Peptides against a protein of PDB entry 4Z5W. Designs and how they scored, part 129

Target 1, 305 residues: chain A of PDB entry 4Z5W
Amino acid sequence: IPDVFLELNKLWYFSAQSNLFNGEMPRSLSNSRSISLLSLRNNTLSGQIYLNCSAMTNLTSLDLASNSFSGSIPSNLPNCLRLKTINFAKIKFIAQIPESFKNFQSLTSLSFSNSSIQNISSALEILQHCQNLKTLVLTLNFQKEELPSVPSLQFKNLKVLIIASCQLRGTVPQWLSNSPSLQLLDLSWNQLSGTIPPWLGSLNSLFYLDLSNNTFIGEIPHSLTSLQSLVSKENAVEEPSPDFPFFKKKNTNAGGLQYNQPSSFPPMIDLSYNSLNGSIWPEFGDLRQLHVLNLKNNNLSGNIP

## One batch from the design tools (peptide; made by RFdiffusion4, then SolubleMPNN)

Design b2_p20_4_s3 (from b2_p20_4, 10 letters changed)
Fold by OpenDDE base, seed 5:
Parts: structure tokens; C-alpha cells; sequence
Structure b2_p20_4_s3 (fold): chain B 305 residues (1-305), chain A 20 residues (1-20)
């Protein structure tokens, strides 16, 4: 990428995603006063990520995902006072979340999916201070760690939480009950155990629940038949979605389907591949908005309602 | 299998996310 961004003093949007760009990010780009949205996703950019937050006063969205950047997570990003969305997926940091992220009040959406992030306890302890955080994606990190269950953890404005494929141990964490605005929860492909907690059915905005491929036991909580978002069409006010897409694979050999918004996901309860027992509640018939109910590969018995 | 939800993999690598 040429070092010409000083000349582009009116450039508000720069998207150069899915190209073959290599080398480092140009210094003039890292000092751009005009850029609000920067996407360099899916290139071969390298070196250390550096942004001059004192210069980049208009930066609101940063997508650097799927690049060959090295070194540490930029600890100065909280100084970018308008920065809302960060996508650092598939950047192999081999690092912890910086302590400075406690001060990241502008942050609304964060992805570190498949970024070799370590220490989930520290990550959640830091990120709970981001009061505006609505979307958090941490898939394919924290390998074989324990999901912290500390009741003091609080994500008040959290709407989307995805921590899939981490081989995490522990239980469904009680601190999620402090997130009443949660719409999408994915904890699939972990080693989570215990029972599915009944308080999940109190999350009135929860339309997508994936707990598949874990070691959950006991009965399906009857409270899941009362998920308000799945009973009635709430007039879902189109909330500001993150500036990064979501991807969902149907099969290992299939390309991922792109979802531009969390609302584009079909309303779903997936409890498949667990050790759940008991009956299927007939009151699942009350979930008129539910598109997918997946209960396969459990120990369920009785009649299908 | 749920994908790397935000694995901004190259479309070529989206297919290869190690959720084997």
C-alpha cells in the first residue's frame, strides 16, 4: 500500500479488503486525520500494528483481520476515543488482552476470533470495564482453559457473546445472568459441564442459543420454552450491528455462510451432542418464532410432542 | 459445527478453519 494518505485529507472510508497487499501499513495511513472506517481485512500485511490515536481522531471502525501482523496487541487503541469496532480475527498475537482496554469506553464490538489469545479470566476481567461493549467474539482462543464463573463479572450491554471451540472447561457462567440484553449466545464446541441453568430462559432478548458439543447433563430447563423473543415477534429495533461480518459453516468442507448482522441468524436453540436426559417439553410448541430446534445426540426419551 | 464466527479468514481459509 503506497504511503500517500497525507494527500488524501478528505478520505473518510478506506476499504482494501480481500486483496494481495503485503508489507507494513503505511505511516500516513496510521496518521490519517480523516479516516473513519479502515478495512484492510484478508491481505498479507505484516509488521507491528501501530496507530497514532492522537492523529486518527475520526477512526470509528478498524478491520485488520486475516493478516500476517506480528507482535503485541496495540495497547494505545483506547486512546482512539471514537473507535467502536475492532476486528482482529486470525491475527496470531500469542498474547493477553492489554490492561489498557479497561479504559476502552468507545468500544462496542470486538473480535479476536482465532487470534491465539490467552488467559480468558484476565480477558473477561478487563473487558467487563468496556461499558458500551455489545458484541464480543473470542472463538478459537483460550485452549483448554477454564471459563470463569466469578459472579462479579458484569457485561451489562452485551448482546452477542461467542466463545466457541475453545475446549473450555467449567459451567455456564452465572455472570451471564447480568446481561439481560443478550440476543445471541454461542458456547458450542467446549468441554462445559453441569446442568443448563434455568435462568437462561429469563433472557428475554435471547433468540439464538448454541450449547452444542459440550458435556451438559440433566433435563432441558423448562424455562427455555418461555423465551420471550421466540414466543412473540418483538419489533426488533434495528440496533447498530458491528461493522464486521459473521461466518457460519454448515459442513467442514463448505465455505462459511456470511451473516452481516446478528439478526440475520435464524432463531435457534441447539443443544445437540450433549448428555441431556428427560423429555422434550410440549411447550416448545409455544416458540412460534423458532426456526431451528436441534436436540440430536442426547439421552432424551419419551414421545416427540 | 459453528464456524470461526469472525474468522476473517481469506475466503480460501474460511473453509479450512480447524473446527474439525
Amino acid sequence: as target 1 above (305 residues)
Amino acid sequence: SLDDFLANAKPELIGNNEMT
Scores: peptide ipSAE 0.037, ipTM 0.633, DockQ to the pose 0.054; fails the geometry check
Fold by OpenDDE base, seed 2:
Structure b2_p20_4_s3 (fold): chain B 305 residues (1-305), chain A 20 residues (1-20)
Amino acid sequence: as target 1 above (305 residues)
Amino acid sequence: SLDDFLANAKPELIGNNEMT
C-alpha cells in the first residue's frame, strides 16, 4: 500500500479488504487524522501494528484481521479515544491482552479469534473494565486453560460472548449471570463440565446458546424453556452491531457462512455432544421463535415431545 | 421431530474471519 495518506485529509473510510496487499501498513495511514473506518482485512500485510492514536482522533473502527502482522498487541490502542471496534482475528500475536486495555472505555467490540492469545484469566480481568464492551470474540485461543469462575467478574453490557474451541476446562461461569443483556453465548468445543446452570434461563435477551461439544452432565435446566427472547419477538433489541462480520462454519471442510450482525444468527439452543440425561421438556414447544434445537449425542431418555 | 433435533449437529465455529 503506498504511503500517500497524508494527502488524503478528507478520507473517512478506507476499505482494501480481500486484496493482495503486502508489506507494512503505511506510516501516513497510521497517522491519518481523517480516517474513521479502516479495513485491511484478508491481505498479506506484515510487521508490527502501530497506530499513532494522538493523530488518529477520528478512528472508530479497525479491521486488520487475516493478515501476517506480528509482535505485541499495541498497548496504546486505549489512547484512540473514539476507537469502538477492533478485529484482530487470525493475527498470531502469541501474547496476553495488554493491561492498558483496562482503560479502553471507547471499546464496544473486540475480536481476537484465532490470534494465539494466552491467559484467559488475565484477559477477562482486564476486559471487564471496558464498560462499553458489548461483543467479545475469543475463539481458538487459551488452549487447555481454565475458564475462570471468579464471581467478581462483571461484563454488565455484554451482548455477544464467543469463546469456542479453546479446550477450556471448568464450568459455566457464574459471572455470566451479571450480563443480563447477553444475546449470544457460544462456549462450544471446550472441555467444560458440571451441570448447565438454571440461571441461563433468566437471560431474557439470550436467543442463541451454543454449549455443544463439552462434557456437561445432568438434566437440561427447565428454565431454558422460558427464555423470553425465544417465546416472543417483542424484546428484540435492535442494537448497533460490530463493524466486523461473524463467520459460522457448519463443517470443517465448508466455507464459513458470513453473518454481518448477531441478529442474523438463527435463534438456537445447541446442547449436542454432551453427557446430558433426563427428559426433553415438552415446554420447548413454547419457544415459538426457536429455529434450531439440537440435543444430539446426549444420554437423554423418555418420550420425545 | 427427533430428526430436526439431530440433523444440524455439525461443529459450528463462530469466528470473525473467513475460515479459509
Scores: peptide ipSAE 0.106, ipTM 0.625, DockQ to the pose 0.110
Fold by OpenDDE base, seed 1:
Structure b2_p20_4_s3 (fold): chain B 305 residues (1-305), chain A 20 residues (1-20)
Amino acid sequence: as target 1 above (305 residues)
Amino acid sequence: SLDDFLANAKPELIGNNEMT
């Protein structure tokens, strides 16, 4: 990418996604006062990620995902006072979340999906201070760590939480009950154990629940039949989506489906591939907005309603 | 329907990177 962005003083949006760009991000781009939206996703860019936050006063969205960047996570990003959305998916950092992210009050959407992030306890302890954080994607990190259940963790404004395929141990964390605006929860493909907690049914905005491919035991909580977002349409709060897409891969060999918004996911309860027992509650029939109920590969018994 | 219950959703991994 040429180092010509100093002259582009009116450039508000720069998207160069899915090209063949290589080398480092140009210094003039890292110092652009005009750029609000920057996406360089799916290139072969390399070097250290550096942004001059004192210069980049208009930066609101940063997508650098699927690049060959190296080094540390930029600790100065909280100084980008308007920066709301960060996509750092598929960047191999091999790092912890910077402590400076405690001060990241502008942050609304963050992804480190498949970025070799370590120490989930520290990550969540830091990110809970991001009062405006609504979307958090941490898929394919924290390999074999324990999902912290510390009740003091608080994500008050969290709407989308995805921590899939981390081989995480532990239980469904009680601190998630303090996230009443949660709409999408994916904890699939972990080693989570215990029972599915009844308080999940109190999350009135929860329309998408994936707990599949874990080691959950016991009965399906009856409270899941009372998820208000799945009973009635009236509570579908259209919320500002992150500027980064979601990808859902059904098969290792299939292309992923792109979802531009969390609301574009079909309303779903997936509890498949666990060790759940008991009956399927007939009251799942009350969930008129539910598109997918996946209970396969459990120890369920009785009549199918 | 039973088919809706048994929706053969293969394990779907949600991420936000291009799935090549």
Scores: peptide ipSAE 0.114, ipTM 0.631, DockQ to the pose 0.105
Fold by OpenDDE base, seed 4:
Structure b2_p20_4_s3 (fold): chain B 305 residues (1-305), chain A 20 residues (1-20)
Amino acid sequence: as target 1 above (305 residues)
Amino acid sequence: SLDDFLANAKPELIGNNEMT
């Protein structure tokens, strides 16, 4: 990418995603006063990520995902006072979340999916201080760590939590009950154990639940048949979505489907590939908004309603 | 139909990157 952005003093939006750009991020771009949205996703950019937050006063969205960047997570990002959305998916940091992110009050959406992030306990302890955090994606990190169950963790405004494919140990953490606005929860492809907690059915905005491919035992909580978002057409409050796409892959060999908004996901309960027992509740028929109910590969018995 | 509910969905992964 050429170092010409100093002349582009009115440039508000720069998208150069899915190209063949290589080398470092140009210094003039890292100092742009005008840019609000920057996307360089899916290139071969390299070097250390550096942004001059004192210059980049209009920066609201940053997508650097699927690049060859190296080094540390930029600890100065909280100084970008308007920065709301960060996508750092598939950047190999081999790092912990910086302590400075406790001060990241502008942050609304964060992805580190497949970014070699370590220490989930520290990450969640830091990120709980981000009062405006609504979307958190941490898939393919924290390999074989324990999902912290510390009841003091509070994500009051959390709407989307995705921590899939981490081989995480532990149970469904009770601190999630402190997130009453949670709409999407994915904890699939872990080593989570215990029972599915009944309080999940009290999350009235929860329309997408994936607990598949774990080691959960016991009965399906009857409270899941009363999930308000799945019983009635709640007015889906058109909430500000993150400026980064989601990708959902059904098969290891198929291309992922792109979803531009969390609301584009079909309403779903996936409890497949566990050790759940008991019957299928007939009251799942009350979930008129549910599109996908996946209970396969469990120890369920009785009649199919 | 109950069959429409029981989607034969293979394990799905959600991320924010191109799943090549």
Scores: peptide ipSAE 0.133, ipTM 0.636, DockQ to the pose 0.112; fails the geometry check

Design b2_p20_4_s4 (from b2_p20_4, 11 letters changed)
Fold by OpenDDE base, seed 3:
Structure b2_p20_4_s4 (fold): chain B 305 residues (1-305), chain A 20 residues (1-20)
Amino acid sequence: as target 1 above (305 residues)
Amino acid sequence: SLDEFLANAKPELIGNNEMT
């Protein structure tokens, strides 16, 4: 990418995603006063990520995902006072979340999917201070760590939490009951154990629940048959989506489906590939908005309603 | 039918990287 952005003093939006760009980010781009949205996703960019937040006063969205950047997570990003969305998916940092992210009050959406992030306890303890955080994607990190159950953890405005494929141990954390706006929860492909907690059915905005491929035991909580977002259409709170897409991969050989908004996901309960027992509740028939119910590969018994 | 509803969900990893 040429170092010509000094002359582009009115540049508000720059998207150069899905190209063959290599080398480092241009210094003039890292100092742009005008740019609001920067996307360089899916390139071969390298070097250290550096942004001059004192210059980049209009930066609201940053997508650097699927690049060959090296080094540390930029600890100065909280100084970008308007920065709302960050996509750092598939950047191999081999790092912890910077302590400075406690001060990241502008942050609304964060992804570190497949970024070799370590220490989930520290990550959640830091990110709970981000009062505006609505979307958090941490898939393919924290390998074999324990999911913190600390009751003091609080994500009041959290709408989307995705921590899939981490081989995480522990239970469904009680602190998620403090997230009444939660719409999408994915904890699939972990080593989570215990029972599925009944309080999940009190999350009135929860329309997508994936707990598949874990070690959950006991009965399916009857309270899941009363999920208000799945009973009636009226509870779909339209909120601003993250500026980065979601990708859902069905098979190793298929391209992932792109979802531009969490609301584009089909309403789903997936509890498959666990050790759940008991019956399938007939009252799942009351979930008129449900599009997918997946209970396969459990120890369920009785009649299929 | 509930059966048609159960059958076709493959385990889907949600991320936000372009799935190569």
Scores: peptide ipSAE 0.114, ipTM 0.631, DockQ to the pose 0.105
Fold by OpenDDE base, seed 2:
Structure b2_p20_4_s4 (fold): chain B 305 residues (1-305), chain A 20 residues (1-20)
Amino acid sequence: as target 1 above (305 residues)
Amino acid sequence: SLDEFLANAKPELIGNNEMT
């Protein structure tokens, strides 16, 4: 990418995603006062990520995902006072979340999906201080770590939490009950154990629940049949979506389906590939908004309602 | 085996990347 952005003093939006750009990010771009949205996703950009937050006073969205960047996570990003959305997915940092992110009050949406992030305990302890954080994607990190169950963890405004395929140990953490606005929870493809907690059914905005491919035992909580978002349409909170898309692969050989908004996901309960026992509750029939109920590969018994 | 089937079942991963 040419180093010409100094002359582009009116440039508000720059999207150069899914190209063949290589080398480092231009210094003039890292110092742009005008740019609000920067997307360089799916290129071959390299070097260390550096942004002059004192210059980049209009930066609101940063998508650098699927690039060959190296080095540390930029600890100065909280100084970008308008920066709301960060997509750093598939950047191999091999790092922990910087302590400076405790001060990241502008942050609303963060993805580190498949970014070799380490220490989930530190990451969650830090990110809970981001009071405006609504979307958190941490898929394919923290390999074989323990999911913290510390009751003091609090994500009050969290709407979307995705921590899939981390081989995480532990249980469904009680601190998620402190996220009453949670709409989408994906903890699939971990090594989570214990019972599915009944308080999940109290999350009145939860329309998408994926707990598949874990080691959960016991009965399906009857409270899941009373998920208010799946009973009635009235609670469809149109909230601002993150500026980054979500991708769901249904099959290993299929291209990922792109979902531009969390609301584009079909209403779903997936509890498949666990060790759940007992009956399928007939009251799942009351979930009139539910599109997908997946209970396959469990130890369920009795009649199919 | 069930384990090979599970190992080859790459998760329905919700991520933020074009899964190349």
Scores: peptide ipSAE 0.109, ipTM 0.625, DockQ to the pose 0.101
Fold by OpenDDE base, seed 1:
Structure b2_p20_4_s4 (fold): chain B 305 residues (1-305), chain A 20 residues (1-20)
Amino acid sequence: as target 1 above (305 residues)
Amino acid sequence: SLDEFLANAKPELIGNNEMT
């Protein structure tokens, strides 16, 4: 990418995604005063990520995902006072979340999916201070760590939480009950244990729940049959989606489905591949908005309603 | 396995437009 962005003083949106760009990000781009949306995802860009936040006063969205960047996570990003959306998926940092992210008040959407992030306890302790954080994606990190259950953790505005495929140990954390606006929860493909907590059914905005491929035991909480977002359409708050797409692979050999918005996910309860017992509640029939109920590969018994 | 785990990671925010 040529170092000419100082001349482009009216450039508001730059998207060069899914090209063959290599080398470092141009210094003129890292100092652009005009740019609001920057997407360089799915290239072969390398070097250290550096942004001059003092210059980049209009930067609102940053997508650098699927590049060959190296080095540390830029600790100065909280100084980008308008920066809302960050996609750092598939950048191999081998790092912890910077402590400076405690001050990241502009942050609304963050992805570190498959970025070799370490120390989930520190990450969540830091990110809970992001008062505007609505979307958090941490899939394929924290390998074999323990999901912290510290009740003091608080994500008041969290709407989308995805911590799938981490081989995490622990239980469904009680601190999630402090996230009443949660719409999408994915904790699938971990080593989470214990029972599914009844308070999950009190999350009135929850329309997508994936707890599949864990080691959960006990009965399905009857409170899941009363999830308000799945009973009626009236509570479907259309929220501004993050500027990054979600991808859901159905099969190993199938291309992943792209979802541009969390609301594009079908309303779902997936509890498959656990050790759940007891009956399937007939009251799942009250969930008129539910598109997918997956209870396969459990120890369930009785009649199918 | 880790490979099964990687293969079934949903929803992954992959910066790729093409999830091959």
Scores: peptide ipSAE 0.045, ipTM 0.618, DockQ to the pose 0.104
Fold by OpenDDE base, seed 5:
Structure b2_p20_4_s4 (fold): chain B 305 residues (1-305), chain A 20 residues (1-20)
Amino acid sequence: as target 1 above (305 residues)
Amino acid sequence: SLDEFLANAKPELIGNNEMT
């Protein structure tokens, strides 16, 4: 990428994703006063990520995902006072989240999907201080760690939480009950155990629940039949989605389907591939907005209602 | 890679990158 961004004093949006750009990010780009949205996703960019937050006063969205960047997570990003959305997916940091992210008040959406992030306890302890954090994606990190269950953790404004495929141990954490605005929860493909907690059915905005491919035991909580978002069409005002897409892969051989918004996911309860027992509640018939009920590969018995 | 192994072992994943 050429070092010409000083001349581009009106450049508001720079989208150069899915190209063959290599080398380091240009110094003039790291100092751009005009850029609001920067996407360099899916290139071969390398070196240390550096942004001059004192210069980049208009930066609101940063997508550097799927690049060959190395070194530390930039600890100065909280100084980018308008920065709301960060996608650092598939950047191999081999690092912990910086302590400075406790001060990241502008942050609304964060992805570190498949970024070799370590220490989930520290990550969640830091990120709970991000008062505006609505979307958090941590898929394919924290390999074989324990999901912290500390009740003091608070994500009050969290709407989307995805921590899939981490081989995480532990239980469904009680601190999630402090997230009443939660719309999408994916904890699939972990080593989570215990029972599915009944308080999940009190999350009135929860329309997408994936607990599949864990080691959950006991009965399906009857309270899941009363998930208000699945009973009635809430006129949920489409809140501002993250400026990065979601990708859902349904099979090993297919490309991921792109979802631009969490609302584009079909309303779903997936409890498949667990050790759940008991009956299927007839009251699942009350979930008039439910598109997908996946209960396969459990120890369920009785009649299908 | 571990990522390929995990992607191949796991039929459903949500992420924020192009899943090849």
Scores: peptide ipSAE 0.153, ipTM 0.681, DockQ to the pose 0.114

Design b2_p20_5_s1 (from b2_p20_5, 10 letters changed)
Fold by OpenDDE base, seed 4:
Structure b2_p20_5_s1 (fold): chain B 305 residues (1-305), chain A 20 residues (1-20)
Amino acid sequence: as target 1 above (305 residues)
Amino acid sequence: SLKEKIEEARSKLGGITTVE
């Protein structure tokens, strides 16, 4: 990418995604006063990520995903006072979340999916201080760590939590009950155990639940048949979506489905590939908004209602 | 390589991500 962004003093949006750009980010780009949205996703950019937050006063969204960047996570990002959305998916950091992220009050959406992030306990302890954090994606990190169950963890404004494919141990953490606005939960493809907690059915905004491919035991909580978002057409509050897309990987070599917004996901309960027992509750018939109920590959018995 | 096998094994894992 050429170092010409000093002349582009009115440039608000720069999208150069899915190209063949290599080398480092140009210094003039890292000092741009005008850029609000920066996307360089799916290139071969390298070097350390550096942004001059004192210069980049208009930066609101940053997508650097799927690049060859190296080094540490930029600890100065909280100084970018308007920065809301960060996609750092598929950047190999081999790092912990910086302590400075406790001060990241502008942050609303964060993805580190497949970024070699370590220490989930520290990550969640830090990120709980981000009072405006609504979307958190941590898929393909924290390999074989334990999902912390510390009741003091509080994500009051969390809407989307995705921590899939981490081989995480532990149980469904009770601190999630402190997130009453949770709409989408994906904890699939872990090594989570115990029972599915009944308090999940109290999350009135929860329309997408994926607990598939774990080691959960016991009965399906009857409270899941009373999930308010799946019983009634709640007015989908057009909440500001993150400026990055979501991808659901299908087990087939076919390309993942792209979802531009969390609201584009079909209303779903996926409990497949566990060790759940007991019956299918007839009251699942009350979930008039439910599009997908996946209970396959469990130890369920009795009649199908 | 072992790295490619790990990436291939990771490629078979499900869940939602923010990159293709």
Scores: peptide ipSAE 0.485, ipTM 0.834, DockQ to the pose 0.344
Fold by OpenDDE base, seed 2:
Structure b2_p20_5_s1 (fold): chain B 305 residues (1-305), chain A 20 residues (1-20)
Amino acid sequence: as target 1 above (305 residues)
Amino acid sequence: SLKEKIEEARSKLGGITTVE
C-alpha cells in the first residue's frame, strides 16, 4: 500500500479487503486523522501493528484480520478514544491480552478468533473492565486451557460470546449468569464437562445456544424449554451489530456460511455430540421461535415427544 | 509436520469465527 494517506485528509472509509497487498502498513495510514473505518482484511500485510491513537481521533472500526502481522497486540489501542470494533482474527500474535485493555471503554466488539491468544483467565479478567463490550469472539485460542469459573467475573452488557474450538476444560461458568442481555452463546468444540446449568434458561434474550462437541453429562435442563426469546417473538431491538461478519463452518469442506449480524443466525439450541441422558422434554414444543434443535449423538432415551 | 497436523485438526473444528 503506498504511503499517500497524508494527502487523503477527507478519507473517512478505507476498504482494501481481499487484495494482494503486502509489506507494512503505511505510516501515513497509521497517522490518519480522517479515517473512521479501516479494513485491510484478507491481505498479506506484515510487520507490527502500530496505530498513532493521538492522530487517529476519528477511528471507530478496525479490521486487520487474515494478515501476516506479527509481534505483540498493540497496547496503546485503548488510547483510540472512539475505537469500538476490532477484528484481529487470524493474526498469529502468540500473546496475552494487554493489561491496558482494562481501560478500553470505547470497545464494543472484539475478535481475536484464531490469533494464538494465550491465558484465558487473564484475558477475561482484563476484558470484564470493558463496560461497553457487547461482542467477544475468542474462537481457536487458549488451547487446552481451563475456562475460568470465577463468580466475580462480570460482563454486564455482553450480548455475543463465542469461545469455540479451544479444547477448553472446565464447566459452563456461573459468571455468565451476570450477563442477562446475552443473545448468542457458542462454547462448541471444547472439552467442557459437568452438567448444563439450569440458569441458562433464565437468559431471556438467549436465542442461539451452541454447546455441541463437548463432554456434558446429565439431563437437558428443563429450564431451556422456557427461554423467553424462543417462546415469544419479542421485538429484538436492532442494536448496532459489529462491523465484522461471522462465519459458521459447516462440517463439509464447503465454504462457511457468512452472517453479517448476530440476528441473522437462526434461533438454535445445539447440544449435539455430548453424553447427555434422560428424555427430550415435550415442552420443547413451546419454543415456537426455535428453528434448529440438535440433540444428535447423545445418550438420550425415552419417547420422542 | 506435527504443526501442520495440529493446524489441520484445528481447521476441522467447528464453531463461529470472524474469518474464513
Scores: peptide ipSAE 0.490, ipTM 0.835, DockQ to the pose 0.352
Fold by OpenDDE base, seed 1:
Structure b2_p20_5_s1 (fold): chain B 305 residues (1-305), chain A 20 residues (1-20)
Amino acid sequence: as target 1 above (305 residues)
Amino acid sequence: SLKEKIEEARSKLGGITTVE
């Protein structure tokens, strides 16, 4: 990418996604005062990620996903006072979340999906201080770590939590009950155990629940039949979507489904591939907004209602 | 173990991401 962004003093949106750009991000781009939206996703850019936050006063969205960047996670990003959305997916950092992210008050949406992030306990302890954090995607990190259940963890404004495919141990963490605005929860493809907690049914905005491919035992909580977002349409708060898309991998060699917004996900309860027992509750019939109920590959018994 | 390799391979196939 040429170092010509100083002259482009009116450039508000720069998207160069899915090209063949290589080398480092140009210094003029890292110092642009005009750029609000920067996306360089799916290139071969390299070097250290550096942004001059004192210059980049208009930066609101950053997508650098699927590049060959190296080095540390930029600890100065919290100084980008308008920066709301960050997609660092598929950048191999091999790092922990910087402590400076405790001060990241502008942050609303963060993805480190498949970025070789380590220490989930530290990551969650840091990110809980991001008071405006609504979307958190940590899929394909923290391999074989334990999902912390520390009740002091508080994500008050969290709407979307995705921590899939981490081989995480532990249970569904009680601290999630402190996230009453949670709309989408994906904890699939882990090694989570114990019972599915009844308090999940108290998450009135929860329309998408994926607990599939874990080691959950016991009965399906009856409280899941009372998920208000799945009973009635009235509570579908259209929230500002993150500027990055979501992808659900299918087990087939077919490309993943792209979802541009969390609201584009079909209302779903997926509890498949666990060790759940007992009956299917007839009251799942009350979930008139539910599009997908996946209970396959469990130890369920009795009648199908 | 072979089981761990299978589980690791399986883990890479599931869940929501923000990149294809």
Scores: peptide ipSAE 0.496, ipTM 0.841, DockQ to the pose 0.487
Fold by OpenDDE base, seed 5:
Structure b2_p20_5_s1 (fold): chain B 305 residues (1-305), chain A 20 residues (1-20)
Amino acid sequence: as target 1 above (305 residues)
Amino acid sequence: SLKEKIEEARSKLGGITTVE
């Protein structure tokens, strides 16, 4: 990428996704006063990620996903006072979340999907201080770690939590009960155990639940039949979605489905591929907004209601 | 390599991501 961004003093949006750009980010780009949205996703950019946050006063969205960047996560990003959305997916950091992210008050949406992030306990302890954090995607990190269950963890404004395919151990964490605005939860493809907690049915905004491919035991909590978002059409105020798309991996070699917003996901309960027992509650018939109920590959018995 | 086999195994895991 040429070092010409000083001349582009009115450039608000720069998208150069899915090209063949290599080398480092040009210094003029890292010092741009005008850029609000920067996307360089799916290139071969390398070197250390550096942004001059004192210069980049308009930066609101940063997508550097699927690049060959090396080194640490930039600890100065919290100094970018308008930065809301970060997509650092598929960057091989091999690092922990910086302690400086405790001060990241502008942050609303963060993805580190498949970024070799380590220490989930530290990551969650840091990120809980991001009071405006609504979307957190940590899929394909923290391999074989334990999902912390510390009740003091608080994500008060969290709407989307995705921590899939981490081989995480532990239980459904009690601290999620402190997230009453949670709309989408994906904890699929882990090694989570124990029972599915009844308090999960108290999350009135929860319309998408994926607990599939775990080691859950016991009965399906009856409280899941009373999930308010699935009983009635809430007037979901279109909240600002993250500036990055979501991809659901299909089991087939067919490309993942792209979802531009969390609201584009079908209302779903997926409890498949566990060790759940007991009956299917007939009160699942009350979930008039539910599109997908997946209970396959469990130990369920009785009649289908 | 063992690393490649682990990456291939990880590629087959499900769930939602923000990249293809």
Scores: peptide ipSAE 0.486, ipTM 0.836, DockQ to the pose 0.347

